Peptides against a protein of PDB entry 5VVV. Designs and how they scored, part 113

Target 1, 276 residues: chain A of PDB entry 5VVV
Amino acid sequence: FLCGVVEGFYGRPWVMEQRKELFRRLQKWELNTYLYAPKDDYKHRMFWREMYSVEEAEQLMTLISAAREYEIEFIYAISPGLDITFSNPKEVSTLKRKLDQVSQFGCRSFALLFDDIDHNMCAADKEVFSSFAHAQVSITNEIYQYLGEPETFLFCPTEYCGTFCYPNVSQSPYLRTVGEKLLPGIEVLWTGPKVVSKEIPVESIEEVSKIIKRAPVIWDNIHANDYDQKRLFLGPYKGRSTELIPRLKGVLTNPNCEFEANYVAIHTLATWYKSN
Target 2, 276 residues: chain A of PDB entry 5VVV as posed
Amino acid sequence: FLCGVVEGFYGRPWVMEQRKELFRRLQKWELNTYLYAPKDDYKHRMFWREMYSVEEAEQLMTLISAAREYEIEFIYAISPGLDITFSNPKEVSTLKRKLDQVSQFGCRSFALLFDNIDHNMCAADKEVFSSFAHAQVSITNEIYQYLGEPETFLFCPTEYCGTFCYPNVSQSPYLRTVGEKLLPGIEVLWTGPKVVSKEIPVESIEEVSKIIKRAPVIWDNIHANDYDQKRLFLGPYKGRSTELIPRLKGVLTNPNCEFEANYVAIHTLATWYKSN

## One batch from the design tools (peptide; made by RFdiffusion4, then SolubleMPNN)

Design b2_p18_7_s2 (from b2_p18_7, 8 letters changed)
Fold by OpenDDE base, seed 5:
Structure b2_p18_7_s2 (fold): chain B 276 residues (1-276), chain A 18 residues (1-18)
Amino acid sequence: as target 1 above (276 residues)
Amino acid sequence: SKYEESKKLYQKKALEDL
C-alpha cells in the first residue's frame, strides 16, 4: 500500500529542504511514499525533453538519497502529454533517455502522467493509434518494460476522475483500453468521482477498479489549493471510509502549495491509514 | 501556452467540483 504525498500541484515547487523535512515527517508518521510531480518543474512537464543539468542532477541525487535514508519510496513522475507525439520513435527515445538519467540518480520508481491534456491526438498519432488511450498505453508499456519492469510504476490517465470519463466511468472506452492493455504491473492514479473529491464512496472505487482491472492509487486533491490561491485547506483528511484501504493500492495526498499548511492534512492521512 | 491551457483546464474543473 502506497501512502504519502504527491507534490503534484501547480505553483512554486517545494524547496529541497522542505522535501527533506517532508520525508522526516512521513517516516515519523509511518507513511512510505513521495511522488515527485511538481507541475512547475519545467523539466517534469513543460520541457520534459530537457535533461537535468549537472547542478539539478546533484540536487535530485541528494533528494533521492534523502528519501532512501528516511525509508520513503521516491517516485519520479514525468508529464510528456502536453506536446509528445506518441508515434514518433524520437520522442519515445527522448523519454527513455530522460528516465535513464533519473535512474542514474538512484531512482527506482517512476510515473507517467497524462493529466490535464487534450484528448485529441495529432494527425501522425491518429494514423498509428486507434485512440488516445492506445497511444498512452503503448508508450507507457514500452517505458515500463524498458526500465526493467520496476516494482512501482504509476500511470495517470487523462480520464483521472469520474467527471472526466466519457460517457461515464463504467462505460468509458478510454478507461476500458487502459484496463485491457496497460500491463498489470502498472498502477493507475485516480482522484475519485471528481478532480477535488469531497467524498470517495466505496462503490465509486469498485466501479473504476472493475474497468481498469486493478485497485487504483488515489491522487487525493482534498487539500489541494492550486486552483484557488485564496484558499487554504487546514482541515483533517476526511470523506474516505477506511473500507477503501483494502480496495486501493495506495493514497497520495496532493496538499496545499504552502508547505507549512500541510501538517494536519498529512498527519490525519497517516491516522486514517493506521486505523485499518 | 499549452502549460497555461492545461492549468486553466484543471483549475476550471476543480472549481466546478466544489
Scores: peptide ipSAE 0.643, ipTM 0.953, DockQ to the pose 0.935
Fold by OpenDDE base, seed 4:
Structure b2_p18_7_s2 (fold): chain B 276 residues (1-276), chain A 18 residues (1-18)
Amino acid sequence: as target 1 above (276 residues)
Amino acid sequence: SKYEESKKLYQKKALEDL
């Protein structure tokens, strides 16, 4: 069971010292996972093709080493979906080289994120792939296999919540393609019925699990505030039955942008997890 | 930019679902 934090918000990323402090807190609270997915890391999303500099590499190596020191699984995410051409072998090779660099930093766990992108493929991709889901699954499977089938590999679908599913979760051709074609060793990220799910009913997890043919990892936006800078979510982790735990592969909270605000969010997630 | 469009899409949907 993956349980911990995703740094997955829009806005100023956490500094390396905050991330190290996070790992210490995660270990102390018997949580085990950190997903590196800061949307404002230029080399994560906007400039996903760009290799890390020597200085950035040293920082990431240090961060990954710190995660290991605290027995926290460091998952490196990349979000190529803004401008990747899936059918272009050069794009696939560029993605491979980027993940090879991160693997050289000592990273062993990875994620491909296709969140918050347009469903429209370019003309070249439409000639090769039957759908956007087929394109995403193809590259995800290829990267997963290229990396030697790492123990933890995550996929974030474009339809990552109930309200994004067309026409709905159980009938989504996109999620059906993901379920049928995504290799079984790849985990699927899900935010629940909504982008920000106040509640995640058991039935909603059973529904999505059926179509994706696996238990999801919850990317939990319950404490996310990057959609409204006037909000700060200081409340406990709630609206998730502990009955979800045996039905999930994990829960990663995407908390407030303000690192200091997240004590209650993360601590109460840990309490929830240990209450099973 | 595509990034700003992505961010706005997320923010819009996150707010619509509240």
Scores: peptide ipSAE 0.659, ipTM 0.956, DockQ to the pose 0.926
Fold by OpenDDE base, seed 1:
Structure b2_p18_7_s2 (fold): chain B 276 residues (1-276), chain A 18 residues (1-18)
Amino acid sequence: as target 1 above (276 residues)
Amino acid sequence: SKYEESKKLYQKKALEDL
């Protein structure tokens, strides 16, 4: 069971010392996972093709080593979906080389994210792939196999919550293609019925699990504030029954942008996880 | 930019959910 934090917000990323302090807190609270997905890291999303510099490489190697010291699984995410051409072998090779570089930093766990992108493929991809889901699954499976089938590999669908599914969760052709064609060793990220789910009912997890043919990992936006920087979410982790735990592969909370605001959010997630 | 469009899409949907 993956339990911990995703740094997955829009806005100023956490500094390396905040991330190391997070790992110490995660270990102390018996949590086990950190997903590196800061949307404002230029080499994660906007400039995903660009290799890390020598200085950035040294920082990432130090961060990955610190995660290992605290027995925290470090998952590196990349979000190529803004402008990748899936049918272009040069684009696939560029993605492979980027993940090879991160593998050399000692990273062993990875995520490929297709959140918050246009559902329309370019003309070249439409000639090769039957749908956007087929294009995403093809590259995800190829990358997963290229990396030697790592123990932890995550996929974030473009339809990552109930309100994004067309026509709905159980009938989505996109999620059906993901469930049928995504390799079984690849985990699927989900935010619940909504982008910011106040509640995640057990029945809603049973519905999505049926179509994706696996238990999801929850990307939990309950404490996310990157959509309204005038708000801070200081309340406890709530609106999730402990009956979800045996029905999930994990829970990763995407909390407030302000690192100091997240003590209650992360501590109460840990209490919830240990209450099963 | 595509990044700003992505961010606005998320922010709009997150606010519609509240």
Scores: peptide ipSAE 0.640, ipTM 0.953, DockQ to the pose 0.941
Fold by OpenDDE base, seed 3:
Structure b2_p18_7_s2 (fold): chain B 276 residues (1-276), chain A 18 residues (1-18)
Amino acid sequence: as target 1 above (276 residues)
Amino acid sequence: SKYEESKKLYQKKALEDL
């Protein structure tokens, strides 16, 4: 069971010392996972093709080593979906080389994210792939296999919550393609019924699990504030029955952008996880 | 930019879901 934090917000990424402090807190609270997905890391999302510099490489190696020291699984995410051409072998090769570089930093766990992107494929991709889901699954499977089928590999669908599913979760052709074609060793990220799910009912997890043919990892936006800069979410982790735990592969909270605001969010997630 | 469009799409949807 993956339990911890995703740094997955829009806004100023946490500094390396905050991330190391996070790992100490995660270990202390018996949490086990950190997903590196800061949307404002240019080399994560906007410039995903660009290799890390020597200085950035040293920082990431140090961060990955610190996660290992605290027994925290460091998952490196990349979000190529803004401008990747899925049918272009050069794009696939560029993604491979980027993940090879991160593998050299000592990273062993990876995520490929297709959140918050347009569903429209370019003309070249439409000639090769039957749908956007087929294109995403194709590259995700190829990357997963290229990396030697790492123990932890995550996929974030474009339809990552109930409100994004057309016509709904159980009838989504996109999620059906993901469930049918995504390799079984790849985990699927899900935010619940909504982008910011006030509640995640057991029945909603049973519904999505059926179509994706696996238990999801919850990307939990309950404490996310990157959608409204006037909000801070200081309340406890709530609206999730502990009956979800045996029905999930994990829960990763995507908390407030302000690192110091997240004590209650992360601590109460840990209490929730240990209460099962 | 595609990044800013992505961010706005998320922010809009996150607020619609509240």
Scores: peptide ipSAE 0.648, ipTM 0.955, DockQ to the pose 0.921

Design b2_p18_7_s3 (from b2_p18_7, 8 letters changed)
Fold by OpenDDE base, seed 2:
Structure b2_p18_7_s3 (fold): chain B 276 residues (1-276), chain A 18 residues (1-18)
Amino acid sequence: as target 1 above (276 residues)
Amino acid sequence: SLYEKSKEQYKKKALEDL
């Protein structure tokens, strides 16, 4: 069971010292996972093709080493979906080289994220792939196999919550293709009924699990505030029954952008996880 | 940019979901 934090917000990423402090807190609270997915990291999303500099490499190596020191699984995410051409072998090779570089930093767990992108393929991809889901699954499976089938590999769908599913969760051709064609060793991220879900009912997890043919990892936006700079979410982790735990592969909270605001969010997630 | 467009779409949807 993956339980911890995704740094998955829009806005200024946490500094390395905040991330190290996070790992110490995660270990202390018996949480085990950190997903590196800061949307404002240029080399994560906007410039995903760009290799890390020597200085950036040293920082990431130090961060990954710190995660290992605290027995936290460091998952490196990349979000190529804004402008990737899935049918272009040069794009696939560029993604491989980027993940090879991160593998050399000592990273062993990875994620491919297709969140917050337009649901349209370019003309070249339409000639090769039957749908957007087929294109995403193809590259995800290829990268997963290329990396030697790492123990933890995550996929974030474009339809990552109930309100993004067309026509709905149980009838989504996109999620059906993901469930049928994504390799079984790849985990699927899910955010619940909404982008910001006040509640995640058990029935909603059973519905999505049926179509994706696996238990999801929750990307939980309950404490996310990147959509409104005037809000801080200081309340407990709530609206998730402990009956979800046996039905999930994990829960990763995407908390407030302000690192110092997240004590209650993360501590109460840990209490929830240990209460099963 | 594509980034700013996607960010604003996310923000709008997140606010609608509250």
Scores: peptide ipSAE 0.743, ipTM 0.972, DockQ to the pose 0.960
Fold by OpenDDE base, seed 5:
Structure b2_p18_7_s3 (fold): chain B 276 residues (1-276), chain A 18 residues (1-18)
Amino acid sequence: as target 1 above (276 residues)
Amino acid sequence: SLYEKSKEQYKKKALEDL
């Protein structure tokens, strides 16, 4: 069970010292996972093709080493979906080289994120792939196999919540393709019925689990504030029955951008997790 | 940019969920 934090917000990424403090807190609270997915890391999303500089490499190596020191699984995410051409072998090779670089930093766990992108393929991809889901699954499977089938590999679908599913969760051709074609060792990220799910009913997890043919990892936006920085979500982790725990592969909270605001959010997630 | 469009679409959806 993956339980911890995803740094998955829009806005200024946390500094390395905040991330190290997070790892100390995660360990102390018996949480085990950190997903590195800061949307404003230019080399994560906007400039995903660009290799890390020597200085950035040193920082990431230090961060990954710190995660290991605190027994926190460091998952490196990349979000190529804004402008990747899935059918272009050069794009696939560029993605491979980027993940090779991160592997050299000592990273062993990875994620491919296709969140918040246009659902339309380019003309070149339409000639090769039957659907957007087929394109995403193809590259994800290829990367997963290329990396030697790492123990933890995550996929974030473009339809990452109930409200994004067409026509709905149980009938989504996109999620059906993901469920049928995504290799079974790859985990699927999900935010619940909504982008910001006030509640995640058990039945909603049973529905998505059936179509994706696996228990999801919750990317939980309950404390996310990147959509309105005038709001701070200081309340406890709630609206998730502990009955979800045996039906999930994990829960990663995507909390407030303000690192200092997240004590209650993360601590109460840990209490929730340990209550089962 | 594609990034800014993505970000604003997310923000809109997240606000609609509240």
Scores: peptide ipSAE 0.741, ipTM 0.972, DockQ to the pose 0.955
Fold by OpenDDE base, seed 4:
Structure b2_p18_7_s3 (fold): chain B 276 residues (1-276), chain A 18 residues (1-18)
Amino acid sequence: as target 1 above (276 residues)
Amino acid sequence: SLYEKSKEQYKKKALEDL
């Protein structure tokens, strides 16, 4: 069971010292996972093709080493979906080289994120792939296999919540393709019925699990505030039955952008997890 | 940019979910 934090928000990323403090807290609270997915890391999303500099490499190596020191699984995410051409072998090779660099930093766990992108493929991709889901699954499977089938590999679908599914979760051709074609060792990220799910009913997890043919990892936006800088979510982790735990592969909270605001969010997630 | 459009779409949807 993956349980911890995703740094997955829009806005100023956490500094390395905050991330190290997070790992210490995660270990102390018997949580085990950190997903590096800061949307404002230029080399994560906007400039995903760009290799890390020497200085950035040193920082990431240090961060990954710190995660290991605290027995926290460091998952490196990349979000190529804004402008990747899936059918272009050069794009695939560029993605491979980027993940090779991160693997050289000592990273062993990875994620491909296709969140917050348009469903439209370019003309070249339409000639090769039957759907956007087929394109995403193809590259994800290829990267997963290229990396030697790492123990933890995550996929974030474009339809990452119930309200993004067309026509709905159980009938989504996109999620059906993901379920049928995504290699079984790849985990699927899900935010629940909504982007910001106040509640995640058991039935909603059973529904999505059926179509994706696996238990999801919850990317939990319950404490996310990147959509409204005037809000801070200081309340406990709630609206998730502990009955979800045996039906999930994990829960990664995407908390407030303000690192200091997240004590209650993360601590109460840990309490929830340990209450099973 | 594509990034900005994506971000604003997310923000809009997240706000609608509240």
Scores: peptide ipSAE 0.738, ipTM 0.971, DockQ to the pose 0.959
Fold by OpenDDE base, seed 3:
Structure b2_p18_7_s3 (fold): chain B 276 residues (1-276), chain A 18 residues (1-18)
Amino acid sequence: as target 1 above (276 residues)
Amino acid sequence: SLYEKSKEQYKKKALEDL
C-alpha cells in the first residue's frame, strides 16, 4: 500500500530542504511514499524533453538518496502530454533518455502523467492510434517495459476523476481502453468522484476499479489549494472510510502549496491509514 | 501557453468541485 505525499500542485515547488524534512516526517508517521510531480518544475512538464543539468542532477541525486535514507519510496513523475507526438519515435526516444538520466540518479520508481491535457491527438497520432487512450497506453507500456518493469510504475489518466469521464466512469471508452490495454503491473492514479473530492465513497472506488481492472492509487486533492491562493486547508483528512484501504493500491495526498501548512493534512492521513 | 491553459482549466474545474 503506497501512502504518503504527492508534490503535484501548480505553484512554487518545495525546496530540497523542505522535501528532506517531508521524508523525515513521513518516516516518523509510518508513511512510505513521495511522488515527485511539481507542475512548475519546467523539466517535469513544460520542458519535459530537456535533460537535467549537472547542478540539477546533483540536487536530484541528493534528494533520492535522502528519500532512501528515510525509507521513503521516491517516485519520479514526468508529464509529457502537453505537446508529445505519441507516434513519433524521436519523442519516445527522448522520453526514454530522460528517464534513463533519472534512473542514473538512483530512482527506481516512476510515473507517467497525462493529467490536465486536451483529449485531441495531432493528425500524425490519429493515423497511428485508434484513440487518445490507445496512444497514452502504448507509450506508457513501452516506457514501463523499457525501464525493466519497475516495481512501482504509475499512470495518471486524462480522465482521472468521475467528473472527467464521458459519459460516466463505468461507460468511459477512455478508461475501458486503459483497463484493457495498460499492462497489469502499472498502477492508475485517481482523484475520486471529483478533482477535489469532498468524499470518496466505497462504491465509487468499486466502480472505477472494475473498468480499470485494478485497485487505484488515490491522488488526493482534499488539501490542495493551488486552485485558490486565498485558501489554506488545515482540516483533517476525512470523507474517506477506512474500508477504502483494502480496495486501494495507495493514497498520496496532494496538499497545500505552503509546505508548513501541511502538518495536519499529512499527520491525519497517517492516522487514517494506521486505523485500519 | 499550453501550460497556462492547462493550469487555468484545472483551477476552474477544482473550484467547481467545492
Scores: peptide ipSAE 0.712, ipTM 0.967, DockQ to the pose 0.954

Design b2_p18_7_s4 (from b2_p18_7, 7 letters changed)
Fold by OpenDDE base, seed 1:
Formats: C-alpha cells, sequence, structure tokens
Structure b2_p18_7_s4 (fold): chain B 276 residues (1-276), chain A 18 residues (1-18)
C-alpha cells in the first residue's frame, strides 16, 4: 500500500530542504511514499524533453539519497502530454533518455502523467492510433518495459476523476481501453468522483476498479489550494472511510502549496491509514 | 500557452467541486 504525499500542485515547488523535512515526517508517521510531480518544474512538464543540468542532477541525486535514508519510496513523475507526438519514435526515444538520466540518479520508481491536457491527438497520431487512450497506453507500456518493469510504475489518465469521464465512469471508452491494454504491473492514479472530492464513497472506487481492472492509487486533492491560493485547507483528512484501504493500492495526498500548512493534513492521513 | 490553458481548466473544475 502506497501512502504519503504527491507534490502535484501548480505554483512554486517546494525547496530541497522542505522535501527532506517531509521525508523525516513521513518516516516518523510510518508513511512510505513521495511522488515528485510539481507542475511548475519546467523539466517535469513544459520542457519535459530537456535533460537535467549537472547542478540539477546533483540536487536530484541528493534528494533521492535522502528519501532512501528515511525509507521513503521516491517516485519520479514526468508529464509529456502537453505537446508529445506519440507516433514519433524520436519523441519516445527522448522520453526514454530523460528517464535513463533519472535512473542514473538512483531513482527506481516512476510515473507517467496525462492529467490536464487536450483530449485531441495531432494528425500524425490519428493515423497510427485508434484513440487517445491507445496512444497513451502504447507509450506507457513501452516505457514500463524499457525501464525493466520497475516495482512501482504509475499512470495518470486524462479522465482522472468521475466528472472527466465521458459519458460516465462505467461506460468510458477511454478508461475501458486503459483497463484492457495497460500492463497489469502499472498502477492507475484517480482523484475520486471529482477533481477535489469532498467524499470518496466505497461504491465509486468499486465502479472505477471494475473498468480499469485494478485497485487505483488515490491522488487526493482534499487539501489542495493551488486553484485558489487565498484559501488554506487546515482541517483533518476526512470523507474517506477506512473501508477504502483494502480496495486501494494507495493514497497520496496533494496538499497546500505552503509546506508549513500541511502538518494536520499529513498527520491525519497517517492516523487514518493506521486505523485499519 | 498550452500549459496556461490546462491550468485554467483545472482551476475552473476544482472551483466547481467546492
Amino acid sequence: as target 1 above (276 residues)
Amino acid sequence: SLYEKAKERYKKEALEDL
């Protein structure tokens, strides 16, 4: 069971010292996972093709080493979906080289994210792939196999919540293709019925699990504030029954942008997880 | 940009969920 934090917000990323302090807190609270997915990290999303510099490489190696010291699984995410051409072998090779570089930093766990992108493929991809889901699954499976089938590999769908599913969760052709064609060792991220789910009912997890043919990992936006930074979410982790735990592969909370605001959010997630 | 368009879509949906 993956339990911890995803740094998955829009806005200023956390500094390396905040991330190290997070790992210490996660260990102390018997949480086990950190997902690196800061949307404003240029080489994560907008400039995903660009290799890390020597200085950036040294920082990432130090961060990954710190995660290992605190027994925290460091998952590196990349979000190529803004402008990737899935059918172009040069684009696929560029993604492979980027993940090879991160593997050299000592990273062993990875995520490929297709959240917050346009649902339309370019003309070249439409000639090769039957649908957007087929294009995403093809590259995800190829990358997963290329990396030697790492123990933890995550996929974030473009339809990552109930409100994004067309026509709905149980009938989505996109999620059906993901469930049928995505390799079984790849985990699927989900935010619940909504982008910011006030509640995640057990029945809603049973519904999505059936179509994706696996238990999801929850990307939990309950404490996210990047959509309105005039708000701070200081309340406890709530609206999730402990009956979800045996029905999930994990829970990763995407909390407030302000690192110091997240003590209650993360501590109460840990209490919830241990209450099972 | 594609990034800004995506960010604004996310913000809109996240605010409708509150």
Scores: peptide ipSAE 0.613, ipTM 0.942, DockQ to the pose 0.935
Fold by OpenDDE base, seed 4:
Structure b2_p18_7_s4 (fold): chain B 276 residues (1-276), chain A 18 residues (1-18)
Amino acid sequence: as target 1 above (276 residues)
Amino acid sequence: SLYEKAKERYKKEALEDL
């Protein structure tokens, strides 16, 4: 069971010292996972093709080493979906080289994120792939296999919540393709019925699990505030039955952008997790 | 940018969910 934090918000990424402090807190609270997915890291999303500099490499190596020191699984995410051409072998090779670099930093767990992108493929991809889901699954499977089928590999669908599913969760051709074609060892991220799910009913997890043919990892936006800078979510982790735990592969909270605000969010997630 | 459009879409949906 993956349980911890995803740094997955829009806005100023956490500094390395905050991330190290996070790992200490995660270990102390018996949580086990950090997903590196800061949307405003240029080399994560906007400039995903760009290799890390020597200085950035040293920082990431240090961060990954710190995660290991605290027995926290460091999952490196990349979000190529804004402008990747899935059918272009050069794009695939560029993605491989980027993940090879991160593997050299000592990273062993990875995520491919297709959140917050348009459903439309370019003309070249339409000639090769039957759907956007087929394109995403193809590259994800290829990357997963290229990396030697790492123990932890995550996929974030473009339809990552109930409200994004067309026509709905159980009938989504996109999620059906993901479920049928995504390799079984790849985990699927899900935010629940909504982008920000106040509640995640058990039935909603059973529904999505059926179509994706696996238990999801919850990317939990319950404490996310990047969508409204006037809000700060200081409340406990709630609206998730502990009955979800045996029906999930994990829960990664995407908390407030303000690192210092997240004590209650993360601590109460840990309490929830340990209550099973 | 594509990034900004995506961010604004996310923000809109996240706010509608509240």
Scores: peptide ipSAE 0.638, ipTM 0.948, DockQ to the pose 0.961
Fold by OpenDDE base, seed 5:
Structure b2_p18_7_s4 (fold): chain B 276 residues (1-276), chain A 18 residues (1-18)
Amino acid sequence: as target 1 above (276 residues)
Amino acid sequence: SLYEKAKERYKKEALEDL
């Protein structure tokens, strides 16, 4: 069971010292996972093709080493979906080289994120792939196999919540393709019925699990404030029955951008996790 | 940009979920 934090928000990423402090807190609270997915890391999303500099490499190596020191699984995410051409072998090879670099930093767990992109393929991809889901699954499976089938590999679908599913969760051709064709060792991220799910009913997890043919990992936006930084979500982790725990592969909270605001959010997630 | 368009879509949906 993956339980911890995703740094998955829009806005200024946390500094390395904040991330190290996070790992210390995660360990202390018996949480086990950190997903590196900061939207405003340019080399994560906007400039995903660009290799890390020597200085950035040193920082990431130090961060990954710190995660290991605190027994926190460091998952490196990349979000190529803004402008990747899935059918172009050069794009696939560029993605491979980027993940090879991160593997050299000592990273062993990875994620491919296709969140917040247009549900549309370019002309070249339409000639090769029968759907957007087929294109995403193809590259995800290829990367997963290329990396030697890592123990932890995550996929974030473009339809990552109930409200994004067309026509709905149980009938989505996109999620059906993901469920049927994504390799079984790849985990699927999900935010619940909504982008910001006030509640995640058990039945909603049973529904999505059926179509994706696996238990999801919750990317939990309950404490996310990047959509309105005038708000701070200081309340406890709530609206999730502990009955979800045996039906999930994990829960990763995407909390407030303000690192210092997240004590209650993360601590109460840990209490929730340990209560079952 | 594609990034900004994506961010604004996310923000809109996240606010509609409140």
Scores: peptide ipSAE 0.624, ipTM 0.943, DockQ to the pose 0.954
Fold by OpenDDE base, seed 3:
Structure b2_p18_7_s4 (fold): chain B 276 residues (1-276), chain A 18 residues (1-18)
Amino acid sequence: as target 1 above (276 residues)
Amino acid sequence: SLYEKAKERYKKEALEDL
């Protein structure tokens, strides 16, 4: 069971010292996972093709080493979906080289994210792939196999919540393709019925699990505040029954952008996890 | 940009869900 934090917000990424402090807290609270997915990290999303500099490499190696020191699984995410051409072998090879570099930093766990992108493929991709889901699954499976089938590999669907599913979760052709074609060793991220789910009913997890043919990892936006700069979420982790735990592969909270605001959010997630 | 368009879409949906 993956339990911890995803740094998955829009806005200024946390500094390396904050991330190391997070690992100390995660270990202390018996949480086990950190997903590196800061949307405003240029080489994560906008400039995903760009290799890390020597200085950035040293920082990431130090961060990954710190995660290992605290027994925290460091998952490196990349979000190529804004401008990747899935059918272009050069794009696939560029993605491979980027993940090879991160593997050299000592990273062993990875995520490929297709959240917050346009659903339209380019003309070249439409000639090769039957749908957007087929394109995403193809590259995800290829990358997963290329990396030697790492123990932890995550996929974030473009339809990552109930409200994004057309016509709905159980009938989504996109999620059906993901469930049928995504390799079984790849985990699927999900935010619940909504982008920001106040509640995640057990029945909603049973519904999505059936179509994706696996238990999801919750990307939990309950404490996310990047959508409204006037809000700060200081309340406890709530609206999730502990009966979800045996029906999930994990829970990763995407908390407030302000690192210092997240004590209650993360601590109460840990309490929730241990209550089962 | 594609990034800003996606960010604004996310923000809109996140706010509509509240």
Scores: peptide ipSAE 0.613, ipTM 0.944, DockQ to the pose 0.959

